# Ledger of designs, part 19: peptides against a protein of PDB entry 4HTP

Target 1, 231 residues: chain A of PDB entry 4HTP
Amino acid sequence: SQTVASHVPFADLCSTLERIQKSKGRAEKIRHFREFLDSWRKFHDALHKNHKDVTDSFYPAMRLILPQLERERMAYGIKETMLAKLYIELLNLPRDGKDALKLLNYRTPTGTHGDAGDFAMIAYFVLKPRCLQKGSLTIQQVNDLLDSIASNNSAKRKDLIKKSLLQLITQSSALEQKWLIRMIIKDLKLGVSQQTIFSVFHNDAAELHNVTTDLEKVCRQLHDPSVGLSD

## One batch from the design tools (peptide; aimed at target 1 T16)

Design b2_p14_3_s2 (made by RFdiffusion4, then SolubleMPNN; from b2_p14_3, 6 letters changed)
Fold by OpenDDE base, seed 5:
Structure b2_p14_3_s2 (fold): chain B 231 residues (1-231), chain A 14 residues (1-14)
Amino acid sequence: as target 1 above (231 residues)
Amino acid sequence: DFIERFEKLIKELE
């Protein structure tokens, strides 16, 4: 079935996340998230104008924004070291070179730079001069690939995991890969709490999630911000 | 800009 996520570029989510992260105040962070959400809801209404009772919701985006709350897909089995090795191979980086060593030793502080321990940021700077400028993946395609990775991890199919990772990497900009890495590692570093995200999404979202622990159910039942749980 | 892209997508649905 047709979904909003199948039409929204992953780049649009990443640019929103980047704006949120760079914003200093809570109010500004909230504004950026709200603008994306409102646009999503508006598109949903247009896309499904003639179809009532659809299961489509903000869930495909929400599960990437709050990856710690993911309960549908199983573990990826991907660590920073695995990604480092993959990038070294894919980019043909000299193993003893500066960039390869940065990826492998991402936890080692390099001076006073606040990027120490943040693999995604280190990867971004390595990728920026080497990757395409514009990605081609939709939010749905990203989720499909992540589902594939989780499924193949469960099945111990390492070759298929690598295949899906390569597809993600080769079709993503450096900025998109930065955020993709953070989604996989489940740490976005947005500077806003889970509670704030829920409160902006819907007044009853936090309550419903506390009871159900089902992010998809929260997104479906509370799709309309004007309709509460008791309505 | 994502807003412009959403607007374009909505127009394409009309």
Scores: peptide ipSAE 0.280, ipTM 0.888, DockQ to the pose 0.958
OpenDDE base, seeds 1, 2, 3, 4: peptide ipSAE 0.256, 0.263, 0.261, 0.210; ipTM 0.881, 0.882, 0.880, 0.865

Design b2_p14_3_s3 (made by RFdiffusion4, then SolubleMPNN; from b2_p14_3, 5 letters changed)
Fold by OpenDDE base, seed 1:
Structure b2_p14_3_s3 (fold): chain B 231 residues (1-231), chain A 14 residues (1-14)
Amino acid sequence: as target 1 above (231 residues)
Amino acid sequence: SFVERFEKLIKELE
């Protein structure tokens, strides 16, 4: 079945997240999230205009925005050090070179940027001059690849994990990879709380999540902001 | 922009 996520470029989510992160005020951060969400809902209504009982919802995006609440897929088994080594290999970086060392020693980088401890930002600057300007992945495709990684991690198929990671990396811009890394590590650093995200999504979202701990149910049941839990 | 792309996609569905 067709989903909104299959039509939305991952780049659009990343751009939204970037705007949220760069915004200093809560209100501005909320505005950027709301703009993305409202557009998503409008597209949903158009896409499913003639279809009843669809299970499609904001869940594909929400699970990337709140990756710490993911319960459907198992652990990726990916840490910063693994990604560092992968990038060094993929980008053919000299192992004793400055960029390789930045990735490996991301917690105490030398340089002008105050990005100590933020692997995604360090990776971004290494990737920026070396990567595609435009990515090609949809949100659905990103989730499919992440599902593959989790599944193969569970099955201890390291080669297949690497394959899926390479697909993600080679089809993503530096900016997209920055956010993808943060999604995998489960720390987006948006500057807005989980509660705020839920509140913007739906007035009853936090409550329903507290009861069910099921992000998909939250997104599905509360897809319409005008329809509450008691309705 | 993101909004413009979505509006275009919506229009294409109509």
Scores: peptide ipSAE 0.322, ipTM 0.898, DockQ to the pose 0.966
OpenDDE base, seeds 2, 3, 4, 5: peptide ipSAE 0.289, 0.317, 0.308, 0.312; ipTM 0.887, 0.898, 0.895, 0.896

Design b2_p14_3_s4 (made by RFdiffusion4, then SolubleMPNN; from b2_p14_3, 4 letters changed)
Fold by OpenDDE base, seed 3:
Structure b2_p14_3_s4 (fold): chain B 231 residues (1-231), chain A 14 residues (1-14)
Amino acid sequence: as target 1 above (231 residues)
Amino acid sequence: SFKERFEELIKELE
């Protein structure tokens, strides 16, 4: 199926999020998000040039940027402690070793980076010397795997949850995994508000979301920034 | 940059 998300590397979204997080000012954060969004829309227009009334939209990316607003997929059932144990197993870390203890006791400062309480950052530094330097997943593939996790959590199939998590992990760089963890835990720490994200996406986005609570509907109906809610 | 990659992807579609 031809979607923008099937062509966009997950790494590009993560790089954008990293730039947003590292930016100090609101204006610079907005610029990075806008650049990604504009590129997405341009690609959409090119991809669907000869196709009318497509349902494709920014939704696949938006639901990863605003994971706390996810309503389509069910809960993952994944916490930091579960991920810590998975990484210890996967990386064959000594259970009493420094890195294993850092992951398990992520709320206690153990290093010089001041990352206490930020599991994703702790995981990043553990993963950086141990995993792929470049990931291979598209945004669509990431969402497919996350859908699988949520579905299997609902079905209480822990083995299949683990399988999907392993696919995500083994096909992602340390940086991509940092952001993936934050998406799963539903806290990106971007330093920009939900309202700001909506305002950059479309002037009417916050209003439509307040009424519908449907992120896909917001992305689809307000795909064109020049077409208003009342049009 | 990712913007350049997007432009390349667009060209591949044309």
Scores: peptide ipSAE 0.397, ipTM 0.920, DockQ to the pose 0.945
OpenDDE base, seeds 1, 2, 4, 5: peptide ipSAE 0.323, 0.374, 0.384, 0.099; ipTM 0.904, 0.915, 0.921, 0.799

Design b2_p14_4 (made by RFdiffusion4; failed a check: the pose's geometry)
Pose (drawn by RFdiffusion4):
Structure b2_p14_4 (pose): chain A 221 residues (1-106, 117-231), chain P 14 residues (1-14)
Amino acid sequence: SQTVASHVPFADLCSTLERIQKSKGRAEKIRHFREFLDSWRKFHDALHKNHKDVTDSFYPAMRLILPQLERERMAYGIKETMLAKLYIELLNLPRDGKDALKLLNYGDFAMIAYFVLKPRCLQKGSLTIQQVNDLLDSIASNNSAKRKDLIKKSLLQLITQSSALEQKWLIRMIIKDLKLGVSQQTIFSVFHNDAAELHNVTTDLEKVCRQLHDPSVGLSD
Amino acid sequence: SAIEESFDELIAAL
């Protein structure tokens, strides 16, 4: 019943992505990712130490790291233009004000929102990776159910409980373009030698994470 | 690193 994702602050995923994006070279981008992946695996063993048929995996994090491969969640129905309106309303921004104009007259949207949010209020987030996933699930379902009000509420939960950095990365997760500067093939190859292959056949991100959880155990086994 | 320390603290709290 328990998951690694319920124990990991979304902030730690975001700080990892930030350092990846900030790194100039491939080797350094891989290093930052590998550290988070390796810690996730060590904690997985400690958490599920004496457990039986464990289905937990790196999937809750991997689906955020490779969001363009997201298939379980339906579309979110979220445009950058409506996030701008949500922030103007939420932050009580005067429309003639400098911050409101930056959002309205839209180095992607996530960065503009980052610069707007950075000097404001909350500096330390509280959400875990699991809670972020649960809320993204509600947003996708409510888009399918045509409930734009419940989408606003769920997104408000995500935004108000998160730091500027988390919000920058959450926006990129929703738009599905992280701009990390490291390819999907590279990310899969760091995770597992066989991961790129398994994803080609299955187009199934959760299956790849779960089946190839152990890096020393290949597809042949 | 900070990531390692965070995971060590989680493991210790188990």

Design b2_p14_4_s1 (made by RFdiffusion4, then SolubleMPNN; from b2_p14_4, 4 letters changed; failed a check: the pose's geometry)
Amino acid sequence: SAIEERFEKLIASL

Design b2_p14_4_s2 (made by RFdiffusion4, then SolubleMPNN; from b2_p14_4, 5 letters changed; failed a check: the pose's geometry)
Amino acid sequence: SEIEERFQELIESL

Design b2_p14_4_s3 (made by RFdiffusion4, then SolubleMPNN; from b2_p14_4, 5 letters changed; failed a check: the pose's geometry)
Amino acid sequence: SEIEKRFEELIASL

Design b2_p14_4_s4 (made by RFdiffusion4, then SolubleMPNN; from b2_p14_4, 6 letters changed; failed a check: the pose's geometry)
Amino acid sequence: SDIEERFQKLIESL

Design b2_p14_5 (made by RFdiffusion4)
Pose (drawn by RFdiffusion4):
Structure b2_p14_5 (pose): chain A 221 residues (1-106, 117-231), chain P 14 residues (1-14)
Amino acid sequence: SQTVASHVPFADLCSTLERIQKSKGRAEKIRHFREFLDSWRKFHDALHKNHKDVTDSFYPAMRLILPQLERERMAYGIKETMLAKLYIELLNLPRDGKDALKLLNYGDFAMIAYFVLKPRCLQKGSLTIQQVNDLLDSIASNNSAKRKDLIKKSLLQLITQSSALEQKWLIRMIIKDLKLGVSQQTIFSVFHNDAAELHNVTTDLEKVCRQLHDPSVGLSD
Amino acid sequence: SVTEHFDELIEELE
């Protein structure tokens, strides 16, 4: 019943992605990712130490790291133009004000929002990776259910409980373009030698994370 | 810092 994702602050995923994006070279981008992946695996063993048929995996994090491969969630129905309106309303921004104009007259949207949010209020987030996933699920379902009000509420929960950095990365997760500077092939290859292959056949991110959870155990086994 | 946080979680479990 328990998950690694319920114990990991979304902030730690975000700080990892930030350092990846910030790194100039491939080796350094891989290093930052590998450290998070390796810690996730060590904690997985400690958490599920004496457990039986464990289905937990790196999937809750991997689906955020490779969001373009997201299949289980339907479309979010979220445009950058409406996030701008949501922030202007939420932050009580005067429309003639400098911050409101930056959002309205839209180095992607996530960065603009980052610069707007950075000097403001909350500096430390509270959400776990699991809670972020649960809320993204509600947003995708409510888009399918044509409930734009419930989408606003769920997105408001995500935004107001998160730091500027988390919000920058959450926006990118929703738009599905992280701009990390490291390819999907590279990310799969760091995770597992066989991961790129398994994803080609299955197009199933959760299956790849779960089946190839152990790096020393290949597809042949 | 992230690694230290994981280490602390593991120590709590032990």

Design b2_p14_5_s1 (made by RFdiffusion4, then SolubleMPNN; from b2_p14_5, 6 letters changed)
Fold by OpenDDE base, seed 4:
Structure b2_p14_5_s1 (fold): chain B 231 residues (1-231), chain A 14 residues (1-14)
Amino acid sequence: as target 1 above (231 residues)
Amino acid sequence: SISERFEKLIKELE
């Protein structure tokens, strides 16, 4: 079935997240998230104008924005060290070179950007001059690949995990990879709380999530901001 | 803007 996520470029989500991260105040952060959300809902209405009772919702995006609340997809089994090694291999970086060492020792301050401990930022600067300027993945495709990674991790198929990671990496810009890494590691560093995200999404979202712990259910049941839990 | 990008996507549905 058609979904909003199958039409929305992953780059658009990443650009939104980037704007949120760079924003100084809570209000500005909220504005950027709200703009994306409202646009998503508008697109949903257009996409499904002739179809009632669809299960499509903001869930494909929400689970990437709040990856720590993911309950459907099992663990990826991916850590920063694995990604570092993968990038060193993929980019053919000298193992004793500056960039390889930055990736492997991302916790140690080595640069002027103050990115110590943030692997995604370290990776971003390594990737920026070496990867595509524009990615080609939709949000749906990203989720499909992440599903594959989780499934293959459960099946202990390291080769297939690598394959899916390579697909993600080779079809993503440096900025998209920065955010993808943060999604996989489950730390977006947006500077806005989970509660704020829920409050912007729907007035009853936090409550429903507290009861169900089901992010998809929250997104589906509270898709319409004008329809509450009591309705 | 994001809104403009989504408007473009909506137009592509027509």
Scores: peptide ipSAE 0.606, ipTM 0.957, DockQ to the pose 0.759
OpenDDE base, seeds 1, 2, 3, 5: peptide ipSAE 0.606, 0.597, 0.601, 0.604; ipTM 0.957, 0.956, 0.956, 0.957

Design b2_p14_5_s2 (made by RFdiffusion4, then SolubleMPNN; from b2_p14_5, 5 letters changed)
Fold by OpenDDE base, seed 4:
Structure b2_p14_5_s2 (fold): chain B 231 residues (1-231), chain A 14 residues (1-14)
Amino acid sequence: as target 1 above (231 residues)
Amino acid sequence: SIVERFEELIKELE
């Protein structure tokens, strides 16, 4: 069946995350998240107007926003060093060149941007002049590729992991890749707490998650903000 | 805006 995630560009999620990250106050951060969420729910209603009994929910987006709570897919087995090496290869960067060294030594301050320790930001600046200006992936496609990576990692198929990563990378803008990296590493640096995200999503979300630890169940059962756990 | 983007997506369903 069709899902909201199959229609929403990954770029739109990334733009939202970028706005959240750049916002200074909690209230402004919340506003950006709420706008995305409310729009998602509205689209859901439109998409499923003739099919009210569906399992579709905000889960495909939520699991990317709160990747540390992922329990459905297994570990990716991907670290910053692996990504650095992949980018060096993919972009044909000189191994002893400035950009390659930035990626490999991402923990060491190399500039004035204060991006030390944030591999995704370092990668972003390397990628910005070298990759697509606009990505083509939907949220569904991103999740499918991430599922593939996790599956391939479990199967110890490094070659297939690389293949799936390449599909993600070659179809993503620099900004999308920044956020994709953070999703894989499971550190978005949004500046808002997990509790805040849950609270905005639904008043009962944190409670339900604390009991079930099932992010999909939380998103499905509490899809409607007006319907609570006790209903 | 993100709201406008989703409005466009909704229109594409019609």
Scores: peptide ipSAE 0.654, ipTM 0.962, DockQ to the pose 0.752
OpenDDE base, seeds 1, 2, 3, 5: peptide ipSAE 0.654, 0.649, 0.645, 0.648; ipTM 0.962, 0.961, 0.960, 0.961

Design b2_p14_5_s3 (made by RFdiffusion4, then SolubleMPNN; from b2_p14_5, 6 letters changed)
Fold by OpenDDE base, seed 2:
Structure b2_p14_5_s3 (fold): chain B 231 residues (1-231), chain A 14 residues (1-14)
Amino acid sequence: as target 1 above (231 residues)
Amino acid sequence: SFVERVEELIKELE
């Protein structure tokens, strides 16, 4: 079945997240999120114009924006060190070279950007001159690959985990990979709270999530901002 | 971007 997530490029989510992160004020951060959300809802209405009782919702995007609240997908089993090693291999970086050392020693300041401790930012600068300028993945495809990683982690299929990671990496820009890493590590550093994201999504979102701890349920039940929990 | 093109994308669905 058709989903909004199958039509929205992952790059567009990442660019929205980048705008949110770069915005200094709360109001500006909220504006960027709201614009993306409103566009999503508008597209949803058009896509499902002739279909009633669809299960499609903002959930595919929301679970990437609030990865700490993910409960459907099992653990990835991926840490920064694993990603560092993967990038060194994939990019054929000399192990004793500057860029490899930056990735491996991401907690120690080695550069001029002051990104110590933020692996995603360190990776971004290493990737920027080496990877695609524009990715090709949709939000749905990203979620499918992440599902694969989680499932294969549970099954202890390391080869298949690597395969899915390589697909993600090779089809993503440096900016997209920066955000993908943060989604996997579950720290987006947006500068807005979970409560703010929920409040923009729906007035009752925080309450429903507090009761259910089910992000998909929140997104489905509160898809329409004009329909409340008591309705 | 998706936000900028949403109106055009909707028209393509018609």
Scores: peptide ipSAE 0.506, ipTM 0.951, DockQ to the pose 0.877; fails the geometry check
OpenDDE base, seeds 1, 3, 4, 5: peptide ipSAE 0.488, 0.500, 0.501, 0.496; ipTM 0.947, 0.949, 0.949, 0.949; seeds 1, 3, 4, 5 fail the geometry check

Design b2_p14_5_s4 (made by RFdiffusion4, then SolubleMPNN; from b2_p14_5, 6 letters changed)
Fold by OpenDDE base, seed 1:
Structure b2_p14_5_s4 (fold): chain B 231 residues (1-231), chain A 14 residues (1-14)
Amino acid sequence: as target 1 above (231 residues)
Amino acid sequence: SIVERFNKLIEEIE
């Protein structure tokens, strides 16, 4: 079945997240999120105009925005060190070179950017001059690849994990990879709370999530902002 | 803008 996520470029989500991160103040951050959300809902209505009983929802995006609340897919088994090594290999970086060392020692301040401890930002600057300018993945494709990683991690298929990671990396811009890394590590650093995200999504979202702990149910049941839990 | 990009997506499916 058709989903909104199968149409929306991952780049668009990343651009939104970037705007949220760069924005100062809660109100501006909320505005950027709301704009994406409202656009998503509008597209949903258009896509499913002739189909009233669909399970499609904001869930594919929400689970990437709030990755710490993911309950459907199992652990990726991926840490910063693994990603560092992967990038060094993929980019053919000299192991003793400046960029390789930046990735491996991401917790130690190196350079002028002040991004110590933020692996994704360090990776971004390494990747920016070395990767595609524009990615090609949809949100659904990203989720599919992440599902593959989690599944293969559970099955202890390290080679297949690497394959999926390489696919993600090679089809993503530096900016997209920055956010992808943060999604995998489950720390987006948006500067907005989970509560804020839920409140913007739906007035009853936080409550429903507190009860069900099911992000998909929250997104599906509260897809329409005008329809509450009591309705 | 994100709105414009989504509008383009809508146009593609209509």
Scores: peptide ipSAE 0.694, ipTM 0.969, DockQ to the pose 0.775
OpenDDE base, seeds 2, 3, 4, 5: peptide ipSAE 0.691, 0.687, 0.691, 0.694; ipTM 0.968, 0.968, 0.968, 0.968

Design b2_p14_6 (made by RFdiffusion4)
Pose (drawn by RFdiffusion4):
Structure b2_p14_6 (pose): chain A 221 residues (1-106, 117-231), chain P 14 residues (1-14)
Amino acid sequence: SQTVASHVPFADLCSTLERIQKSKGRAEKIRHFREFLDSWRKFHDALHKNHKDVTDSFYPAMRLILPQLERERMAYGIKETMLAKLYIELLNLPRDGKDALKLLNYGDFAMIAYFVLKPRCLQKGSLTIQQVNDLLDSIASNNSAKRKDLIKKSLLQLITQSSALEQKWLIRMIIKDLKLGVSQQTIFSVFHNDAAELHNVTTDLEKVCRQLHDPSVGLSD
Amino acid sequence: SALEEHFDELTEEL
């Protein structure tokens, strides 16, 4: 019943992605990712130490790191133009104000929002990776159910409980373009030698994470 | 690193 994702602050995923994006070279981008992946694996073993048929995996994090491969969640129905309106309303921004104009007159949208949010209020987030996933699930369902009000509420929960950095990265997860500077093939190859292959056949991110959870155990086994 | 220390702390709390 328990998951690694319930124990990991979304902030730690975000700080990892930030350092990845900030790194100039491939080797350094891989290093930052590998450290998070390796810690996730060590904590997985400690958490599920004496457990039986464990289905937990790196999937809750991997689906955020490779969001373009997201298949289980339907479309979010979220445009950058409406996030601008949501922030203007939420932050009580005067429309003639400098910050409101930056959002309205839209180095992607996530960065503009980052610069707007950085000097403001909350500096430390509280959400775990699991809670972020649960809320993204509500948003995707409510888009399918044509409930734009429930989408606004769920997105407000995500935004107001998160730091500027988490929000920058959450926006990018929703738009599905992280701009990390490291390819999907590279990310799969760091995770597992066989991961790129398994994803080609299955087009199934959760299956790849779960089946190839152990890096020393290949597809042949 | 601070990330590794955080995961160690989680493991100790188990």

Design b2_p14_6_s1 (made by RFdiffusion4, then SolubleMPNN; from b2_p14_6, 6 letters changed)
Fold by OpenDDE base, seed 2:
Structure b2_p14_6_s1 (fold): chain B 231 residues (1-231), chain A 14 residues (1-14)
Amino acid sequence: as target 1 above (231 residues)
Amino acid sequence: SELEERFEELIKSL
């Protein structure tokens, strides 16, 4: 079925997340999130203009913004070490080369950027001169690939996991991959709390999530900011 | 914003 997520580039979510992360104040962080959210809602209204009772919601984006609250898909089974090895292979990096060692030893301060322990940032700088400037994936496609990874992890199909990861990587910019890594590892480092994200989304979102622990239900039931939980 | 402009273009493409 037609969804907002099938139209919105993953790059637009990533650029929003980048702006949020770089913003110093809470108010500025909120502004960037709100701009994306409001644009999403506006697009939703246009897309579903002639259709009532759709199940489409902000959920496809929200589950990437709050990946620690993901309950629908199973565990990915992916850690930084796996990604490091994959990048070394994909980029054909010399095993004993500087960039390969940076990826493998991401916890150790080796660079001038002070990114020790942040694998996503280390990967970003390695990828930036080597990958696409603009990705081609939509938010829906990213979620589909992540679903595939989780499903294949459960089925112990490592070859298929690698295939899906390669699709994600080869179709993404360095910036998109930075955020994708953080989504998989479930640590976005936005500098804004879960509570703040919920509060911006809807006044009743935190309450509904506390009761249901169902992020999709929260996004669907509270899609309209003017319609309250008690309505 | 540039983001909003991109969304407007997406809306026009519907």
Scores: peptide ipSAE 0.646, ipTM 0.963, DockQ to the pose 0.776
OpenDDE base, seeds 1, 3, 4, 5: peptide ipSAE 0.641, 0.638, 0.640, 0.645; ipTM 0.962, 0.961, 0.962, 0.963

Design b2_p14_6_s2 (made by RFdiffusion4, then SolubleMPNN; from b2_p14_6, 6 letters changed)
Fold by OpenDDE base, seed 2:
Structure b2_p14_6_s2 (fold): chain B 231 residues (1-231), chain A 14 residues (1-14)
Amino acid sequence: as target 1 above (231 residues)
Amino acid sequence: SELEERFEKLIESL
């Protein structure tokens, strides 16, 4: 079925997340999130203009913004070490080279950027001169690939996991990959709390999530900011 | 914003 997520580039979510992360104040962080959210809702209204009772919602984006609250897809089984090895292979990096060692030893301060322990940032700088400037994936496609990874992890199909990861990587910019890594590892480092994200989304979102622990239900039932939980 | 402009273009393409 037609969804907002099938139209919105993953790059637009990533650029929003980048702006949020770089913003110093809570108000500025909220502004960037709100701009994306409001644009999404506006697009939703246009897309579904002639269709009532659609199940489409902000959920495809929300589950990437709050990956620690993901309950639908199973565990990815992916850690930084796996990604490091994959990048070394994909980029054909010399095993004993500087960039390969940076990826493998991401916890150790080796660079001038002070990114020790942040694998996504280390990967970003390695990728930036080597990958696409603009990705081609939509938010829906990213979620589909992540679903595939989780499913194949459950099925112990390591080859298929690698295939899906390669699709994600080869179709993404360095910035998109930075955020994708953080989504997989479930640590976005936005500097804004879960409560704040919910509060911006809808006044009743935190309450509904506390009761249901169902992020999709929260996004669907509270899609309209003017319609309350008690309505 | 640039983001909003991109979304407007997407809407127009529907």
Scores: peptide ipSAE 0.638, ipTM 0.961, DockQ to the pose 0.777
OpenDDE base, seeds 1, 3, 4, 5: peptide ipSAE 0.630, 0.631, 0.630, 0.636; ipTM 0.960, 0.960, 0.960, 0.961

Design b2_p14_6_s3 (made by RFdiffusion4, then SolubleMPNN; from b2_p14_6, 5 letters changed)
Fold by OpenDDE base, seed 2:
Structure b2_p14_6_s3 (fold): chain B 231 residues (1-231), chain A 14 residues (1-14)
Amino acid sequence: as target 1 above (231 residues)
Amino acid sequence: SELEERFEKLIEEL
């Protein structure tokens, strides 16, 4: 069945996240999130105009926005050091070169950007002059690849994990990769709380999540902001 | 916004 996630570019989610991160005030951060959410809901209504009983929801996006609440897929088994090595290989960076060392020693303050300890930002600056300007992945495709990574990690298939990672990387811009890394590491650094995200999504979302701990159920049952849990 | 315009385009393509 068709889903909203199969149509929405991953780039649009990443650009939204970037705007949220760059915004200083809570209100501005909320505005950017709400804009994306409202657009998503509008698209959903158009896509499913003649189909009232659908399971499609905001879940594919929400699980990327709140990756620490992921319960469906197992652990990726991916750390910053693995990604560093992968990038060095993929970009053919000299191992003793400046960029390779930045990636490997991401915890050590290097340079003027103050991005010490933020691997995603370090990767972004290395990738920016070397990657595609625009990615080609949808949100659904990103989730499919992440599912593959988790599954192959469970199965201890390292080569297949690498293959899926390469697909993600080669089809993504530097900005998209920055956010993808943060999703995998489960630290988006948005500057907005989980509670705020839930409150913007639906008034009953936090409560339902506290009871069920099921992000998909929250997104599905509370898809319509005008329909509450008691309805 | 630019984002909203992109979504509108996607809707039109349905």
Scores: peptide ipSAE 0.634, ipTM 0.960, DockQ to the pose 0.880
OpenDDE base, seeds 1, 3, 4, 5: peptide ipSAE 0.621, 0.626, 0.618, 0.630; ipTM 0.958, 0.959, 0.958, 0.960

